# Peptides against a protein of PDB entry 5T59, part 22

Target 1, 112 residues: chain A of PDB entry 5T59
Amino acid sequence: TTPTMQSTSLLTEHLGYPPISLVDDIINAVNEIMYKCTNAMEKYLMQRNIIGKKDFSDEIKIGTAKLESLLENSVDKNFDKLELYVLRNILSIPSDLLEENRFRLLHHEKLV
Target 2, 90 residues: chain B of PDB entry 5T59
Amino acid sequence: EHIRFQRLVQVCNKALEESIRKLQSWEKIHECFPNYGQTREGIENLTVCQQQVIKLWSNLSRVEFDAIFHERSIEEKLNQLDDLINKARS

## One batch from the design tools (peptide; made by RFdiffusion4, then SolubleMPNN)

Design b1_p10_7_s4 (from b1_p10_7, 5 letters changed)
Fold by OpenDDE base, seed 4:
Structure b1_p10_7_s4 (fold): chain B 112 residues (1-112), chain C 90 residues (1-90), chain A 10 residues (1-10)
Amino acid sequence: as target 1 above (112 residues)
Amino acid sequence: as target 2 above (90 residues)
Amino acid sequence: MNKHYNKFLS
């Protein structure tokens, strides 16, 4: 079920922020973590780029870039699903509560 | 009775676990370093690197997500939402 | 700060 404007407004009032803001925080966090991880990986391997008489710097750079791409794709896919699920199923108001007499309950409870 | 926050935690954990799955594959790691991974030292380095990055992923995500949940008071808010919904249905 | 964080990022 796609969130409605009414649902979003009520949830924003309840949460003190728009529901999407929570999702944004989560996605921003995981993106930051992702790049910290891949950067750490590259640095770790680049510190160990010479094995015997061979310098593997170029391969390490290419390889870590490939891993980053793989991780990016996976993060994008899974957290897109997460966004949809959270907004539709967690940060949601059942349709029966969106009726005039019932959606007032959220507003009333906030004021009390 | 309170289910929404639990679900939030579950789906976050699932997304994190699914996202890191490819890095958990030694085959995928090795494929990215075909020549480096043919050396003994390279294999050792890649092994440690793989282990450390997975740990880093897990630790950072735990800390950051917990911080977000706290800052947004999401457990309390979702519990209240559950209560409101249940009350409305009573 | 997490010890693993410091170790791997250093």
Scores: peptide ipSAE 0.131, ipTM 0.938, DockQ to the pose 0.019
Fold by OpenDDE base, seed 3:
Structure b1_p10_7_s4 (fold): chain B 112 residues (1-112), chain C 90 residues (1-90), chain A 10 residues (1-10)
Amino acid sequence: as target 1 above (112 residues)
Amino acid sequence: as target 2 above (90 residues)
Amino acid sequence: MNKHYNKFLS
């Protein structure tokens, strides 16, 4: 199920930050890592661009760009799934705790 | 008793593993460098490059994700959430 | 291994 406003509020109170903030951190991190990896690949191969008398610089640039695109697509797909799963199944409040009689539990525990 | 943080780690690992899977394919790497990969030296360079980028991916993700989890105190918070849920159901 | 790794990062 989709997170409710009530769940978000309760989780924000519990976590000290909105649930989406954790997901944002994760996604931002993997994106940074992704580009560090592809940049490292390109630099490594460009330092080895000449074999014999042939210069492969253009092929290396095109090839690494293709790999970057491939990785981007995979990251986008898999971390979109991750975002949905985390917000719906991990950072979530079960329906029974959202009932009026149970809603006070989270607030009560914080006060104790 | 505590399950949410374990699930978080699992789903993160799965996403990371699935994301890097394409780069783990030698065939996919090689096809991006059709002429370069036809040389002995090129094959050697691509082999090392593939190995190193996968290691870099793994190492950076481990360090960065652990840092995020620590800064957000997410293990503690998720364990507390599990406890609250279990208490409410008891 | 570390030596080669550092070279890759640079």
Scores: peptide ipSAE 0.121, ipTM 0.937, DockQ to the pose 0.017
Fold by OpenDDE base, seed 5:
Structure b1_p10_7_s4 (fold): chain B 112 residues (1-112), chain C 90 residues (1-90), chain A 10 residues (1-10)
Amino acid sequence: as target 1 above (112 residues)
Amino acid sequence: as target 2 above (90 residues)
Amino acid sequence: MNKHYNKFLS
């Protein structure tokens, strides 16, 4: 079930921030981690680019770029699924609680 | 009784594990370095690189996600949400 | 964060 404006408003009031903000933090974090990992990999191999009398710098640069692309695609796929799941199933309010009487209960609990 | 935060942690871990899956394949790593990986030293360097990047991925994600959860007070907020829902249904 | 990076590059 797609989140409604009503549920978003209630959750924003409860959390102190919109539900999407949490997901954004998570996705931003994993993207940063991803590039730190690929950067570290490239630097590690570039420090070891000479084997015998051969220079593998070009191959290392191309290879690490390919691995970065693979990781980017996987991160995109899996965290898109995560976003949908979190917003629909974790940061969600059951439909029966979105009725007027239940809505009042949530507000009452917050004010007490 | 409190289930939402547990589920959040579970799906985060699953997404992280599935995301790094391709880098866990030695075959995929080696394919990116076909000539470099034909040398003894190259294989050794790639092996260490693969192991270390996976560890770095795991360690950084743990630290950063814990920080996010703390800053957003999400465990407390999700527990409260569970309590509100359970109370309304009782 | 930097300590993990340095560990990898060491």
Scores: peptide ipSAE 0.130, ipTM 0.938, DockQ to the pose 0.019; fails the geometry check
Fold by OpenDDE base, seed 2:
Structure b1_p10_7_s4 (fold): chain B 112 residues (1-112), chain C 90 residues (1-90), chain A 10 residues (1-10)
Amino acid sequence: as target 1 above (112 residues)
Amino acid sequence: as target 2 above (90 residues)
Amino acid sequence: MNKHYNKFLS
């Protein structure tokens, strides 16, 4: 189920930050890691770009770009799923606890 | 029972594993370097490259995600959330 | 720079 404004507010109060902030951190991190990995591949191969009398620099650049694209697509797909799952199922409050009396209980626990 | 943090770790690991799967395919790697990979040295270099990038992916993700979880105190917060929910239902 | 990154590039 899609998070409600109420659940977001409660979770923000509980966490000290909006739930989306955690997801943002995760996604930002994996993107940084992704580009570090592809950059490392390119640099490693570029240091080994000449075999015999043949310079494979152009092929290496194209090839690593292709791998980067493949990785980008996969990261986007899988971490989009992750975002949805985390926000809907992990950083979530059951609907039955969003009733007024239960809401007050959670709020009370926070304040005490 | 505390379940939310465990689930978070699981889905993060799954996303990371699924994301790197294409790079784990030698065929995919070789296809990107059709001429380079026809040389003995090229194959050797690509083999090492593939192995090392997968290790780098794993190591960096472990370090960075653990740092995020720590900085956000997410295990504690999710455990508390579980406790609050369980308490409310009892 | 990450040590693993440096190792990979070495």
Scores: peptide ipSAE 0.127, ipTM 0.938, DockQ to the pose 0.018

Design b1_p10_8_s1 (from b1_p10_8, 4 letters changed)
Fold by OpenDDE base, seed 1:
Structure b1_p10_8_s1 (fold): chain B 112 residues (1-112), chain C 90 residues (1-90), chain A 10 residues (1-10)
Amino acid sequence: as target 1 above (112 residues)
Amino acid sequence: as target 2 above (90 residues)
Amino acid sequence: LRKRQRPPRE
């Protein structure tokens, strides 16, 4: 499930950065977006916490926390799958290109 | 011929869609606010909130992911990778 | 989810 050192090296040379860096950017971005969304939700509802004579602040805080947890779990699951797929199937080099003659081809094409 | 970048976009969209699915469920939203959601105003507020959050999720992810793809030049690099692979196999 | 802290991008 882990890419070979050779594949990583070749892809790093091709990309100009390690393949994992792209995944890190994606994961960091979605995490930031996630908390922005949950924060916005909490803020929106907390501005509307009083209905009639009842204050629902506590319920809102608990409820938004629950939704945040649900979202966190889902993001964790789905983007872990994404990471594996990207590194295995998108940012990958077929085994035939990892042979000596094909290795040279990749390097040669870059230099020419 | 060029397939890797398309796949990247597809799996990103899929991950984003699957991640937000729970928040798209009104039942899940309402369950988190059992008393608040029993009021007319509460239902209205939750409805608007749900819609806005989903839109925010979609818009932010589009902007941020496109920025990442641009900064990493990933479309060009993946197309080049496809070309290299195809050339090697021809 | 594994989070790898990266410098803020411009």
Scores: peptide ipSAE 0.362, ipTM 0.951, DockQ to the pose 0.162; fails the geometry check
Fold by OpenDDE base, seed 5:
Structure b1_p10_8_s1 (fold): chain B 112 residues (1-112), chain C 90 residues (1-90), chain A 10 residues (1-10)
Amino acid sequence: as target 1 above (112 residues)
Amino acid sequence: as target 2 above (90 residues)
Amino acid sequence: LRKRQRPPRE
């Protein structure tokens, strides 16, 4: 179930920003972290690419790319689930509070 | 009473843990470097890489997520939301 | 995953 416009509006008023903005921050952060990790790994191994006078540079590049893809797929899957859960269950307004009477209460609380 | 922020932290940790799990598999790491990993030095280098990447993942995520939560004041806001909901239902 | 760039944090 997708959050309603009313819920989004109320939460935006409460938070000072749209709920999706928090999720975007989290997802953007983990993506940045992911590529930092894979880049660090590639750099480390490329500095150690020669063993016994054999150059493993090509294998290292291919291998690190495979690991990056593996991590990327896992991140995508798990944080898509996170986004759905957060928006549905954490950053959500119960249906009983979306009634007109309860809506006024939320507005009133902000003014006080 | 206050449950939403706790849940947020939990699901974030779960997502981070599940995401890095595949890199925690030595078998998967080794499979990506079949010839490199057949050398003593290669194994040593891959071992260090695996450990350091996992540590980097953990440390960076902790720092960055805490920063996000702080900048968004999300703990306070979620606690207030919990209180508001509980008050409305009392 | 979506990549929605936001203003940089302080």
Scores: peptide ipSAE 0.360, ipTM 0.952, DockQ to the pose 0.145; fails the geometry check
Fold by OpenDDE base, seed 3:
Structure b1_p10_8_s1 (fold): chain B 112 residues (1-112), chain C 90 residues (1-90), chain A 10 residues (1-10)
Amino acid sequence: as target 1 above (112 residues)
Amino acid sequence: as target 2 above (90 residues)
Amino acid sequence: LRKRQRPPRE
């Protein structure tokens, strides 16, 4: 289930970087985007916090925080799944290519 | 033949879609603002806010993920990987 | 989710 050290080494050579680096980029990006979205929502509503004679600032802050929590939980769940899938099924080398004779093919192509 | 990059795009899109799904529910939005959402102006503001957040999520993710894929040359590398695998099996 | 620092973009 977990990628082998051999697979990681071969893929690192092929990619020019460790496979996990791509996943890190994706996860870092979505986390940044997530907080940009929630911040934008809070700012938008806080500029519209007074309706009539009532100030809804406290409710807006609490409500936005709740939505942020919902989004955080969903992002964590779905991108944890994504990480596992990418590393195991996309950035992976089939077992038949990890055999001795097949192992040389990746190195050979790199040298040509 | 070339399948890995397509799968990468698919799983990224799926993760993004599933992550934002809760915010696409008006009921989920409204329940977070029970009193604010009882006013006409509040409903209007929440409606616009919901739409804008979803659009922002979509636009930012597209731009950032495409930038990552480009910087990592991942389409080319995954296509090459597919070719290597297919060649080894032929 | 991990949070690692990324190198600056070109």
Scores: peptide ipSAE 0.359, ipTM 0.951, DockQ to the pose 0.136; fails the geometry check
Fold by OpenDDE base, seed 2:
Structure b1_p10_8_s1 (fold): chain B 112 residues (1-112), chain C 90 residues (1-90), chain A 10 residues (1-10)
Amino acid sequence: as target 1 above (112 residues)
Amino acid sequence: as target 2 above (90 residues)
Amino acid sequence: LRKRQRPPRE
């Protein structure tokens, strides 16, 4: 279930930023890391593309692209799960607290 | 008593581990380089490459995620959230 | 996987 607008507002007030911003940071970071890794791999192998009399440049490019795809798919899958979990279970307010009286408590703690 | 930040770290580590798992498979690496990997030198290069990439993944993720957590003060904020929830339930 | 651009860190 998607977090309510109320919970998002309360958490934003508490965090100083929307909960999704943390997830965005994480996702952006891992994506950057992912491509750095695959790029490093390609460059490493391309510097070692000649073995004997054979040039394996084309195979290296294709192979690294395949591995990049594998990694990309895995990252997408696992960090999509992470996003859902974080927003639902970590950066969340229990339903029993999403009541008028409980809201006052949270606001009171913030304002005092 | 404080559980949310611990969970955040756990799920981040899990996601990172699960994501890199495919590259930890030598079989998957080798199959992407069928001819290159049939040479002794190619196998050596792939072996080193695989190891270094995994290390790079681990090191970069550790540094970057820690930086994010620090910049967002997420441990403190999540601990406070736990406290608020516990207080509200008392 | 979403890719929301964020301000540079540091």
Scores: peptide ipSAE 0.366, ipTM 0.952, DockQ to the pose 0.150

Design b1_p10_8_s2 (from b1_p10_8, 5 letters changed)
Fold by OpenDDE base, seed 5:
Structure b1_p10_8_s2 (fold): chain B 112 residues (1-112), chain C 90 residues (1-90), chain A 10 residues (1-10)
Amino acid sequence: as target 1 above (112 residues)
Amino acid sequence: as target 2 above (90 residues)
Amino acid sequence: MRKRERPKRE
């Protein structure tokens, strides 16, 4: 499932960066967004923690933590799948292009 | 002709959609706040919170992913890759 | 391999 060294090298030359770097950017971004969302949720509810004369602060903290965990698990699952798909099917070079003659073509196109 | 960038966008959208699905469930939200959600005001607050978080998720992901794609010039690079592959096979 | 950033839980 892991890309070959040859494929990685060729794509790195083509992209100007390793293919995994794009995936890292995407995953890092969604992780940041995830925690921004959960933080915003907690802040919003904590500003509304008292209803009547009852303080729901503890329940809010526990509840938002649970939701964060749910979201985190879902993000991890789905973006692990994304990583695999992108590296195997999008940022990939067909086997026939990894042959000697095809390899030359890719290299030649960059030099011309 | 050019398919890779389209696929990238598709899988990104799918991952984002599937990830936020848990927060789209009112039932799951309410379960996390069993007593708070039994009050009228609590329900109202949770409703607004849920909606705003989902919107925030959508907006931030759109902006950030577009920025990544631009910074990495990924559309152009993937189109070029498609062209190279097609040329090699022609 | 390149290490990916994993923010800590808040």
Scores: peptide ipSAE 0.183, ipTM 0.945, DockQ to the pose 0.483
Fold by OpenDDE base, seed 3:
Structure b1_p10_8_s2 (fold): chain B 112 residues (1-112), chain C 90 residues (1-90), chain A 10 residues (1-10)
Amino acid sequence: as target 1 above (112 residues)
Amino acid sequence: as target 2 above (90 residues)
Amino acid sequence: MRKRERPKRE
C-alpha cells in the first residue's frame, strides 16, 4: 500500500522535507557508489591487462561489464525493497494517530 | 522506545550487504575472467581487485550514508516521531 | 560496449 496524502503531509511538516527525499538521497548515493566500484575494478585490471605475451584487455572489459550488470541487478532488487520498507514502516504514521484528536496532538506539540 | 532510526540503519546495512554478496564469491569473479584467471598473475590481480572493491564499497557507503543521515537530521527526527507516537498512545 | 549511468531521482 502507498502512504496516504495525510501522512505524507504530516511527515513533511515534521521532517522539513518529503519522506521520499530521504529515499532518493540513499538510492542516488548507492548508484554513484556502485559505478565508482565497477570503474575502479576495470581501471585496476586494465593496468594489468598484459600477462606474458597475451593481452587480456577485451576479456577484462567484458568481464567487468558482467560484474557491473550483476551488481546493478542486486542493487535494484535490494534497494527497491528498502524503499518500500522505509516508506511503509519507518517514515510512517500509525493509523491511530491519524484520528482527529491525535492529529491535533502532533500539530500542538510542534507549535509548543 | 526509540526504534525507527535503529531499523533504518539495519535495513540500510542489510541492503548494502546483500547487494555486494555476489561480488564476494570468488567463483563468480573467476567465471567472468575464464582465461585471465587461469594464469598465476591473473589470479593474484583478481584477488586483490576483489578485496579492494569490497573495501571501497564498504567505506564509500558508510561515509555517504552517514552524511545523508546527518544532513537530513534523520536520527533526531525519527526519535521525535517515536516520542510523539508513544505520547499519543499514553 | 558503452559507459553505463543511471539517472538520479528527483
Scores: peptide ipSAE 0.177, ipTM 0.944, DockQ to the pose 0.112
Fold by OpenDDE base, seed 1:
Structure b1_p10_8_s2 (fold): chain B 112 residues (1-112), chain C 90 residues (1-90), chain A 10 residues (1-10)
Amino acid sequence: as target 1 above (112 residues)
Amino acid sequence: as target 2 above (90 residues)
Amino acid sequence: MRKRERPKRE
């Protein structure tokens, strides 16, 4: 389930940005980090691609690609879970605060 | 009292840890380089590579996530949210 | 070639 419009609006007002923006930043960051890691790995091994008389360049490229795929899948899975948890449990407003009287409290505290 | 930011940090760390878990497996890494890993030098290179990648992952994620949290002022905002909720329930 | 620099969110 997704957060309610009311919750999103209130949190956006409180945060100064939509809650999903934080998640976007996190996910984009980890994606960048992921490819930096895999790129570094490939480059490191490609600089060491010849062992004795054998050239392992092709194997290195295939192997690093496999590891990248594994990492991609894991990142997607785990950070999708993170997104759900953050939006549902961290950046969330309890139902009692969504009532009219409590809704005013949020606005009141901000304005005061 | 203030719990939301701690939870954010926890789930971020958990996601990062679980994401890199497969790269922490030497067996899985070796399987990707079956012939290369049969050589002494290959094993040495893969070992160093594995260690460095994990370190890079950890260091970059720490720096970048901290930057995000700072830019978004999320600790302060989440603490305020906790306070608002607690106040509303009092 | 393997996929690189895939965007998750923009």
Scores: peptide ipSAE 0.177, ipTM 0.945, DockQ to the pose 0.121
Fold by OpenDDE base, seed 4:
Structure b1_p10_8_s2 (fold): chain B 112 residues (1-112), chain C 90 residues (1-90), chain A 10 residues (1-10)
Amino acid sequence: as target 1 above (112 residues)
Amino acid sequence: as target 2 above (90 residues)
Amino acid sequence: MRKRERPKRE
């Protein structure tokens, strides 16, 4: 279930980069998107912070921070699961092929 | 035949969907703004904000993930991997 | 009160 060094090496050769690099790109992207979303939310509400002579700026800041934390936790959980799945089930080589004779097929095809 | 890239897209979409689900809950949104959300205007603003954030999430993720997949040539590479595995088993 | 962007990996 856990990726082996052999599998990683073969996949790195095939992909041109380590499998984890793809996952890193995905996770870094979603983190950036998450921040952009929460920032946009705060700015939108802060532009509408006064209602009926009452200033809700403090509540908006606190509330947005809470939502950010909520989203952060969800992102972390779901994309940690994604990482495991991708590395184990998508960017993986079946164990039966991680033997000498079949192992060289992947290497041979890449070099020819 | 080719299954790995399809799975990648599926799990990415699922992770994105599950991640944003909390923000899709009006109750959770309202709980974060207990007094603001007791005003008519506040409710309206929160509603629009919620919708905009969800759309932004969806649009940005689509664009960025597609860019990653392209830059990494992952569809082609995964298809090739499928082919290699199938060939090895034949 | 806003958090800074935090990449999970670099």
Scores: peptide ipSAE 0.190, ipTM 0.946, DockQ to the pose 0.080; fails the geometry check

Design b1_p10_8_s3 (from b1_p10_8, 4 letters changed)
Fold by OpenDDE base, seed 2:
Structure b1_p10_8_s3 (fold): chain B 112 residues (1-112), chain C 90 residues (1-90), chain A 10 residues (1-10)
Amino acid sequence: as target 1 above (112 residues)
Amino acid sequence: as target 2 above (90 residues)
Amino acid sequence: LRKRKRPKRE
């Protein structure tokens, strides 16, 4: 279940930014890191592409691409779970507090 | 009492760990380089490469995530959120 | 989950 508009608004006010922004930062970062890692791997191996008299450049390119795909899939899976968990359980307001009387308290603390 | 930031760190670490898990498998690495990995020198190169990539993953993620958490002041904000919730329930 | 952008491959 997605967070309510009320929850999002309250959290945005509290955080100074929408909750999703934090998740975006995290995911953007890991994606960047992911490609840096795979790029480093490819470059390292491509500098060592010749063994004996055989050139393994093509195999290296294909192999690193496969590993990149594996990593992409894993990152997507795990950080999708992370996003869901964070938005549901961390950057969330308990349902019992999503009432008018409780909202007053939250607003009061922010305005005072 | 303050639990949200702790949970955030935990789930981030878990996601990072699980994401790199397959690259920690030598079998997965080797199968991507079937002929290259049949050479002694190739095996050596792949071994070093695997270690370096995992290290790079760990180091970069630590630095970048800490930077994000700092820039977003998320520990403070989550602690405050915990406090607000607890106060509202009292 | 919403669609997310991914950096271009290097």
Scores: peptide ipSAE 0.306, ipTM 0.950, DockQ to the pose 0.817; fails the geometry check
Fold by OpenDDE base, seed 3:
Structure b1_p10_8_s3 (fold): chain B 112 residues (1-112), chain C 90 residues (1-90), chain A 10 residues (1-10)
Amino acid sequence: as target 1 above (112 residues)
Amino acid sequence: as target 2 above (90 residues)
Amino acid sequence: LRKRKRPKRE
């Protein structure tokens, strides 16, 4: 289930930013890191592309591309799960606090 | 007590670990370089490469995620959220 | 889930 508009508003007020912004930061970071890793791997191997009398440049490029795809798929899978979990279970307000009485309490505590 | 930030860290670590797990498999690395990996020197290069990539993944993720958590003040905010919830239930 | 962009590949 998707978080309610009410919970999003309350959390945005509390955090100073929408909850999704945190998730975006995390996912953007891991994507950047992912490509830095694969790029480093390719460059490392390309500097060592000749063994004996054979040039393995083509094989290295294809191989690193395969590993990149593998990593992309894994990152997408695991961080999609992370996004759902964070938004639903961590950056969430229990239903009992969304009732009128407790809703006012949250606002009151913030203002005091 | 304070549980949300701990859970955030745990989930992040789990996602990072699960994401890199397949690159930790030597078999999967080797199969991507079938001829290169049949040479002694190639095996050595792949071994070092695998280790360095995993280390780079770990180090960069730690630094970047910590920076995000700091910039967003998420530990403090989540602790406050826990406190508010607990107070409302008391 | 929302569609996300990936940064430029290095």
Scores: peptide ipSAE 0.300, ipTM 0.950, DockQ to the pose 0.863
Fold by OpenDDE base, seed 4:
Structure b1_p10_8_s3 (fold): chain B 112 residues (1-112), chain C 90 residues (1-90), chain A 10 residues (1-10)
Amino acid sequence: as target 1 above (112 residues)
Amino acid sequence: as target 2 above (90 residues)
Amino acid sequence: LRKRKRPKRE
């Protein structure tokens, strides 16, 4: 289930980069997007912080922070699952191909 | 035949969908703004804000993930991997 | 799972 060193090496050769690099790109992107979203939310509401004679700035800041935390937890959970799935099931080499003869095929095809 | 890239796209979409699902809950949004959300204007603002954030999430993720996939040539590489595996098993 | 970088909060 866990990627082997052999699998990682073969895939790195094939991809031109370690498989984990793709996952890192994805996760870094979603993290950036996440904070852009929460920042946009806060700014939008802070531009509308006064209703009638009441200033809701403090509540908006606290509320947005709570939503950010909620989103952070959800992102972490779901993209941790994604990382495991991608590395184990997508960027993976079946165990039967990690034998000497089939291993040679993968290596040979890249070098020819 | 070629299955790995399709799976990658699927799991990415699922992760994005599941991640934003909490913000799609009006109840959760309202709970974070208990007094603000008791005003008519507050409700309107929160509604628009919720919709805008969800759209921003969707648009940014699409653009950025497509860029990553392109930069990493992942579709081609995964298709090649599928082909290599199939060839090895034939 | 290994630790990953996260952008600073805005």
Scores: peptide ipSAE 0.311, ipTM 0.950, DockQ to the pose 0.809
Fold by OpenDDE base, seed 1:
Structure b1_p10_8_s3 (fold): chain B 112 residues (1-112), chain C 90 residues (1-90), chain A 10 residues (1-10)
Amino acid sequence: as target 1 above (112 residues)
Amino acid sequence: as target 2 above (90 residues)
Amino acid sequence: LRKRKRPKRE
């Protein structure tokens, strides 16, 4: 389930930004890190592509691509879970606070 | 009392750990380089590569995530949220 | 490198 509009609005007011923005930052960061890692790996191995009289460039490219795919899939899976958890359990407002009286309390505390 | 930020850190660490887990497997790495990994030099290179990638992953993620948390003031905001919730329930 | 599977969010 997705957060309610009311919850999102209240959290946006509290945070100064929509909750999803934090998740976006995290996911964007890990994606960038991921490709930096795979790029570094490929470059490192390609600088060491010749062993004896054999050139392993093709194997290195294929192998690195495979590892990249594995990492991509894992990142996608795990950070999708993270996104759901964060939005549902961390950046969330309990139902009792969504009631009128508690809603006022939240605003009151912010304004005072 | 303040639990949300701790949970955020925990789930981030968990996601990072689980994401890199496959690269921590030497067997999986070796399988991607079946012929290269049959050479002494190849094994050495792959070993160093594996170690360095994992370190790079860990270091970059730490730096970048901390920067995000700081820029978003998320610890403070989550602590405040905890306080608001606790106050409302009192 | 291959294209990103997850699009960048902005």
Scores: peptide ipSAE 0.272, ipTM 0.949, DockQ to the pose 0.092

